# Peptides against a protein of PDB entry 4Z63: the designs that were tried, part 177

Target 1, 334 residues: chain A of PDB entry 4Z63
Amino acid sequence: LCLGMNDLTGNIPEDLFHLKRLNLLGIQENRLSGSLSREIRNLSSLVRLDVSWNLFSGEIPDVFDELPQLKFFLGQTNGFIGGIPKSLANSPSLNLLNLRNNSLSGRLMLNCTAMIALNSLDLGTNRFNGRLPENLPDCKRLKNVNLARNTFHGQVPESFKNFESLSYFSLSNSSLANISSALGILQHCKNLTTLVLTLNFHGEALPDDSSLHFEKLKVLVVANCRLTGSMPRWLSSSNELQLLDLSWNRLTGAIPSWIGDFKALFYLDLSNNSFTGEIPKSLTKLESLTSRNISVNEPSPDFPFFMKRNESARALQYNQIFGFPPTIELGHNN

## One batch from the design tools (peptide; made by RFdiffusion4, then SolubleMPNN)

Design b2_p20_4_s3 (from b2_p20_4, 10 letters changed)
Fold by OpenDDE base, seed 3:
Structure b2_p20_4_s3 (fold): chain B 334 residues (1-334), chain A 20 residues (1-20)
Amino acid sequence: as target 1 above (334 residues)
Amino acid sequence: IEEFVAKYSPGYPSWISTVE
């Protein structure tokens, strides 16, 4: 049943929950309000539940043990409060959980040992606090993780060295500290292609440790951190780099010539730093900017990117990396 | 709730995030 993208108001009719053979319920992009009914437990055949972009409030009901076929739960952009219910945090069937842009709070706890099918997690823009869950690497299929805009004070857990499934990771604006430790840990994530750390590590030094290596890194975004230091030498070994944003930091020194050696680099923002010297001539030889066929149908994160260009305007949303225009931005440097 | 709107320092206010 798909009733999305309407102007529906009020509560979900109780009789809807009598549809025991229902595999898909999509009621997204409406003005549905009130609590999400516990009677969703009656939808025992449910594979996909999309209640996103509504006005739901209250706690998410703890009924997911009665939904053994549920693979997809989308509840982004609602008013949900409380934590992730225990049955949801223990769901063996769940592949994707999206609860971005809610008011969920408390410590983030997932039973990753039980959540054997979880591959995508979006909990961005909530009120989770405490530390990052140390057991996230136990979610052996977890590939896509957005935990941005929470209050995860502290450091990236040491256990994330073992996060082999991790490919796309965003921790933007999560009050994280110790960028040196974070990068030192995350370099062990052999499948990591996208790393977004914007609005963290305020005023720290960007490490220039030649021992750091991110072999498969395609997207690195560490903007608006007030980071000190220089362009990190270790980044030169990330030969697959496509997008680099280090804007709005306090980085100094020269822009190195190796920045133009990235064959796939099509987006570079180093603006609003303190870089000095000449613009490397190698930037004029970027193959990705000279050839029209950036038809690299490469997988993108499940979470969107946002580009803020004006304080008064909404950020532009980009659902795919290649949605970004080819860019070289070096403005507002010394 | 609304997505976070980042405050910018004076200058060219543009950067990428996963938060609006």
Scores: peptide ipSAE 0.310, ipTM 0.706, DockQ to the pose 0.264; fails the geometry check
Fold by OpenDDE base, seed 5:
Structure b2_p20_4_s3 (fold): chain B 334 residues (1-334), chain A 20 residues (1-20)
Amino acid sequence: as target 1 above (334 residues)
Amino acid sequence: IEEFVAKYSPGYPSWISTVE
């Protein structure tokens, strides 16, 4: 049953929960309000539940133990409060959980040893507090993780050295500290292709340790951190780099010539730094900007990107990295 | 709650994130 993209109001009729053979329920992009009914438990054949972009409030009901076939739960952009229900945090069937842009709070806890099918987690823009869950690497299929805009104080856990499944990771605006430790840990994530760390590590030094290596890194975003230092030499070994945003830092020195050696680099933002010297001539030879045949069909994160113009303005959403226009931004340097 | 804007006017200083 697909009723998405309408102007439906009120609560879900209780009689809808009598549909025991229902596999797909999509009621997204409406004006549905009130609590999400516990009677969802009656939809025992449910594979996909999409209640995203509504006005739901209250706690998410703890009924997911009665939904043994549920693979997809989409609840982003609602008013949900409380924590992740225990039955949801222990779901062995769940592949994707998206609860971005809610009011969920408390310590984030997932039973990763039970969540054997979880491959995508989006909990961005919530009110989770405490530390990052140390057991996330126990979610052996977890590829896509957005935990941005939560209050995860402290450092990236050492256990994330073992996060082999991790491919797409965002921790932007989560009050994280110690960028040297974070990069030193995350370099061990062999499948990591996308790393977003914007609005963390305020005023720290960007490490220039030649021992750091991100083999498969395609997207690196570390903007608006007030980072000091220079363009990191370790980044030159990330030959698959497609998008680099280091804007709104305090980076100094020259832009190195090796920045033009990235064959797939189509988006470069080094604006609002303190770079000096000449613009490398190698940037004028970037193949991605001169050739029309970039294969656009590369894996993208499940979470959206946002282009924010300032701290108070609304952000433009990009669903794919290739939605960004080919860009070289070097403005506002010394 | 994140605010979404479907239209962007180029020309302002910007940075990339996964949230507002």
Scores: peptide ipSAE 0.309, ipTM 0.708, DockQ to the pose 0.291; fails the geometry check
Fold by OpenDDE base, seed 2:
Structure b2_p20_4_s3 (fold): chain B 334 residues (1-334), chain A 20 residues (1-20)
Amino acid sequence: as target 1 above (334 residues)
Amino acid sequence: IEEFVAKYSPGYPSWISTVE
């Protein structure tokens, strides 16, 4: 049953929950309000539940143990409060959980040993607090993780050295500290292709440790952190780099010539730093900007990117990195 | 086109994140 993208109001009729053979329920992009009924437990054949972009409130009902076939739960952009229900945090069938842009709170706890099928987790823009859950690497299929805009004070857990499945990771604006430790840990994530750390590590030094290595890194965004230091030499070994944003920091020194050696680099933003010297001639020979066809058909994170104009303005949404125009931005340096 | 124009507006600071 697909009723998305309408102007439906009120609650879901209770009789709808008698549809025992229903596999897909999509009621997204409406004006449905009130609590999400616990009677969703009656939809025992449900594979996909999409209630996103509504006016739902209250706690998410703890009925997911009665939904053994549920693979996809999309509840982004609602008013849900409380935590992740225990049955949801223990779901062995769930592949994708998207609860971005809600009012969920407390400590984030998932039983990753039970969540054997979870591959995508989006909990960005909530009110979770405490520390990052140390057991996330136990979610052995977890590839996409967005935990941005929560208050995960402290450091990246040491256990994330074992996060083999992690490919796309965002922790933007999550009150993280110790960038040296974070990078030292995350370099062990051998499948990591996208790393977004914007608005963390305020005023820290960007490490220039030649022992750091991110072999498969395609997207690195560490903007607006007020980071000190210079362009890190370790980044030169990330040969697959496509997008680099280090804007709005306090980085100094020269822009190194190796920045033009990245064959796939199509988006470079080093603006609003304190770089000096000459623009490397190698930037004029970037293949991606001259002759190379950028493949649009590459895997991307499930979470969107946003370009902020300023701290108060509404951000522009980009669904993939290739939505960004080919860019070299070196403005506002001295 | 609108996104491109917005990014390159003079004096318009921008950065990438995954936060709305």
Scores: peptide ipSAE 0.328, ipTM 0.702, DockQ to the pose 0.358; fails the geometry check
Fold by OpenDDE base, seed 1:
Structure b2_p20_4_s3 (fold): chain B 334 residues (1-334), chain A 20 residues (1-20)
Amino acid sequence: as target 1 above (334 residues)
Amino acid sequence: IEEFVAKYSPGYPSWISTVE
């Protein structure tokens, strides 16, 4: 049953929960309100539940133990409160959980040893607090992780050195500290292609440690951190780099010539730093900007990107990296 | 993955994040 993208209001009719053979329920992009009914438990054949972009409130019901076939739960952009229900946090069938842009709170706890099928987790823009869950690497299929804009604190856990499944990771605006430790840990994530760390590490030095290596890194975003230092030499070895945003920092020195050697680099923002010297001539030879033969079929994060003009402005949403226009921003480097 | 990529030109001042 697909009723998405309408102007439906009120509650879900209770009789809908009598549809025991229902595999897909999509009621996204409506004005449905109230609590999400516990009677969802009666939809025992449910594979996909999409309640996103509604006005649901209250706690998410703890009924996911009665949904043994549920693979996809999309609840982004609602008013859900409380924590992740225990049955949801232990779901062996769940592949994708998206609860971005809610009011979920407390300590984030997932039983990753039970969540054997989880490959995508989006909990961005919630009110989770405490430390990052150290056991996330135990989710052996977890590829996409967005934990941005939560009240996490401290450092990236050491256990994330073993996060082999991790490909796309965002921790933007999560009060993280110690960028040197974070990069030192995350470099061990051999499948990591996208790393977004914007609005963390306030005033720290960007490490220029030649021992750092991100072999498969395609997207690096570390904007608005007030970072000091220079363009990191270790980044020159990330030959697959497509998008780099280091804007709104306090980086100094010259823009190195190797920045133009990235054959796939189509988006570069180094604006609002303190870079000096000449613009590297190699930037004028970026192949990606002269011939857009970038395969649109490249894997992308499940979480969207947002371009913000300021902290209070509505961000522009980009669902794919290739949605960004080819860009070189070097402005305001005085 | 919602494929709706609105072609927005990046405007200054701007930075990329993954949060609204």
Scores: peptide ipSAE 0.302, ipTM 0.696, DockQ to the pose 0.314

Design b2_p20_4_s4 (from b2_p20_4, 9 letters changed)
Fold by OpenDDE base, seed 5:
Structure b2_p20_4_s4 (fold): chain B 334 residues (1-334), chain A 20 residues (1-20)
Amino acid sequence: as target 1 above (334 residues)
Amino acid sequence: IEEFVNKFSLGYPSWISTVE
């Protein structure tokens, strides 16, 4: 049953929960309000539940133990409060959990040992507090993790050295500290292609440790951290780099010539730093900027990048990193 | 004064979750 993208108001009719053979319930992009009914438990054949972009409030019901076939739960952009219910945090069937842009709070707890099928987790823009859950690497299929815009004080857990499944990771604006430790840990994530760490590590030094190596790094965003130091030499070994944003830091020194050696680099933002010297001539030779037709049919990361041009602008969804216009921003360096 | 805009956010839109 798909009723998304309407102006439906009120609650879900109770009779809908009698549909025991229902595999798909999509009621997204409506004005549905109130609590999400516990009677969802009666939908024992449910594979997909999409309640996103509504006005739901209250706690998410703890009924997911009665939904053994549930693979997809989408609840983003609601008013949900409380924590992740225990049955959801222990779901062995769940592949994707999206609860972004809610009012969920408390410590983030997931039983990753039980969540054997979880591949995508979006909990960005909530009120989670405490530390990052150390057991996330136990989610052996977890590739995509957005935990941005929460209050995860402290450091990236040492256990994340074992996060081999991790491909896309955002921790932007999460009150993280110790960038040197974070990078030192995350370099062990051999499948890590996308790393977003914007609005963390305030005033720290960007490490220039040549021992750091990110083999498959395509996207690095570490903007507005007030980071000190220079362009990190270790980044030159990330030959697959496509997008680099180090804007709004306090980086100094010259822009190194090796920045132009990245064959796939199509987006570079080094604006609002303190870089000096000449613009490397190698930047004018970036193949990605000169050849229009780099149809790199790279599989779209399952992570849409949302780019906001302005704070007031709607975030444009880019399903592919390549959807970004080729950009070099070097403005406001003095 | 250019204000910092957090350009990049990651998120899963509802449409990515295709039931195979």
Scores: peptide ipSAE 0.205, ipTM 0.745, DockQ to the pose 0.043; fails the geometry check
Fold by OpenDDE base, seed 4:
Structure b2_p20_4_s4 (fold): chain B 334 residues (1-334), chain A 20 residues (1-20)
Amino acid sequence: as target 1 above (334 residues)
Amino acid sequence: IEEFVNKFSLGYPSWISTVE
């Protein structure tokens, strides 16, 4: 049953929960309000539940043990409070959990040993506090993780060295500390292609350790951290780099010539730093800017990138990084 | 003074979870 993208108000009719053979319930993008009924437990054949973009409030009901076929739970952009229900945090069937932009709070706890099918987790823009869950790497299929805009603190857990499944990771604006430790840990994530760390590590030095290596890194965003130091030499070994944003830091020195050696680099933002010297001539040789048909048949990241051009603009959804216009921003360097 | 815009956010659109 798909009732999304309407102006439906009130609560879900109770009779809807008698549909025991229902595989898909989509009621997204409405004005549904109140608590999400515990009677969703009666939908024992449910594979997909989409309640996103509504006015739901209260706690998410702890009924997911009665939903053994549930693969997709989409609850983003609601008013949910409390934690992740225990049955949801232990779901062996769940592939995707999206609870972004809610008011969920407390410590983030997932039983990753039980969540054997979890591949995508979006909990961005919530009120989770405490430390990052050390057991996330135990979610052996977890590729896509957005934990941005939470009240996490401290450092990236050492256990994340073993996060082999991790491909897309955002921790932007989560009060994280110790960028050197974070990068030193995350370099062990051999499948990591996208790393977003904006609005963390305030005033720290960007490490220039030649031992750091991100082999498959395509997207690095570490903006507005007030980072000191220079362009990190270790980044030159990330030959697949497509997008680099180090804007709004306190980086100094010259922009190195090796920045033009990235064959796939199509978006570069080094604006609002303290870089000096000449613009490397090698930037004019970037193949991505000169060649028409780089058909980067890259698998679409399971996470769309949302780019806001300005604070008031709606975030444009890009399903693929290559959807971004080729950009070089070097402004506001002194 | 240009205000910092957090340009990049990761998020799943509701449509990505197509039941193949």
Scores: peptide ipSAE 0.191, ipTM 0.747, DockQ to the pose 0.043; fails the geometry check
Fold by OpenDDE base, seed 3:
Structure b2_p20_4_s4 (fold): chain B 334 residues (1-334), chain A 20 residues (1-20)
Amino acid sequence: as target 1 above (334 residues)
Amino acid sequence: IEEFVNKFSLGYPSWISTVE
């Protein structure tokens, strides 16, 4: 049953929860309000639940133990409060959990040993506090993780050295500290292609440790951290780099010539830093900027990138990194 | 003075999760 993108108001009719054979419930993009009914437990055949973009409030009901086939739970952009219910945090069937842009709070706790099917987790823009959960690497299929815009004070856990499944990771604006430790840990994530760390590590030095290596890194965004230092030499070994944003830092020195050696680099933002010297001539030779046919048949990231051109603009969704216009931003380095 | 815009965010739109 798909009732999304309407002007439905009030509560879900109770009779809807008698549909025991219902595999798909989509009621997204409405004005549904109140608590999410516990009677969802009656939908024992449910594979997908989409309640996103509504006015739901209260705690998410602890009924997910009665939903053994649930693979997709989409609850983004609601008013949910409390934590992740225990049954949801222990769901063996769940592949995707999206609860972005809610008011969820407390410590983030997931039983990753039970959540054997979890591949995508979006909990961005909530009120989770405390430390990052050390057991996230125990979610053996977890590839995509957005934890941005929470209050995860402290450092990236050492256990994340073992996060082999991790491919897309955003921790932007989460009050993280110790960028040197974070990068030193995350370099062990051999499948890591996308790393977003914007609005963390306030005033720290960007490490220039040649021992750091990100083999498969395609997207690195570390903007507005007020980072000091220079362009990091270790980044030159990330031969697959496509997007680099280090804007709004306090980086100094010259832009190195090796920045033009990235064959796939199509988006570069080094604006609002303190770089000096000449623009490397190698930047004018970037193949990705000169060739229209970037037929990089890269699998679309499981997470779309949203780019805001300005604060008032709607975030443009890019299903592929290649959807970004080729860009070089070097402004405001004085 | 250009204000910083957080350009990049990750997130799944509701439409990406098709049940095959």
Scores: peptide ipSAE 0.183, ipTM 0.743, DockQ to the pose 0.043; fails the geometry check
Fold by OpenDDE base, seed 1:
Structure b2_p20_4_s4 (fold): chain B 334 residues (1-334), chain A 20 residues (1-20)
Amino acid sequence: as target 1 above (334 residues)
Amino acid sequence: IEEFVNKFSLGYPSWISTVE
């Protein structure tokens, strides 16, 4: 049953939950309100539940043990409160959990040893607090992780050295500290292609440790951290780099010539730093800007990117990296 | 819905994030 993208209001009729053969319930992008009924447990054949972009409130019901076939739960952009229900945090069938942009709170706890099918987790823009879950690497299929805009104080856990499945990771605006440790840990994630760390590590030094290496890094975003230092030499070895945003830091020195050696780099923002010297001539030779060959089949994060240009303006949403226009921003430097 | 309500008051910054 698909009723998404309407102006439906009120609660879900309870009789809807009598549809025991229902495999897909999509009621997204409406104005449905109230609590999500516990009677959803009666939808025992449910594979996909999409309640996203509504006005649901209250706690998410702890009924996911009665939904043994549920692979996709999309609840982003609602008013859900409380924690992740225990049955949801232990779901062996769940492939994708998206609860971005809610009011979920408390310590984030997932039973990753039970969540054997989980490949995508989006919990961005919630009220989770405490530390990052150390056991996330135990989610052996977990590829896409957005935990941005939560209050995960402290450092990236050492256990994330073993996060082999991790490909897309965002921790933007999560009160993280120790960028040196974070990068030192995350470099061990051999499948990591997208790393977004914007609005963390405030005032720290960007490490220029030549021992750092991100083999498959395509997207690096570490904007608005007030980072000191220079363009990190270790980044020059990330030959697959497509997007780099280091804007709104306190980086100094010259923009190095190797920045133009990235064949796939199509988006570069180094604006609002303290860079000096000449613009590298090598930037004029960026192949991606002269002849953009965009592979339509390039894997992308499941979480959206946002470009914010003005405090009062709505951020531009980009669902794919290739949605970004080819860009070189070097403004507001020395 | 915090993404739409809580605009960062950090001037006229242009940067990429995964949150609005």
Scores: peptide ipSAE 0.202, ipTM 0.699, DockQ to the pose 0.279

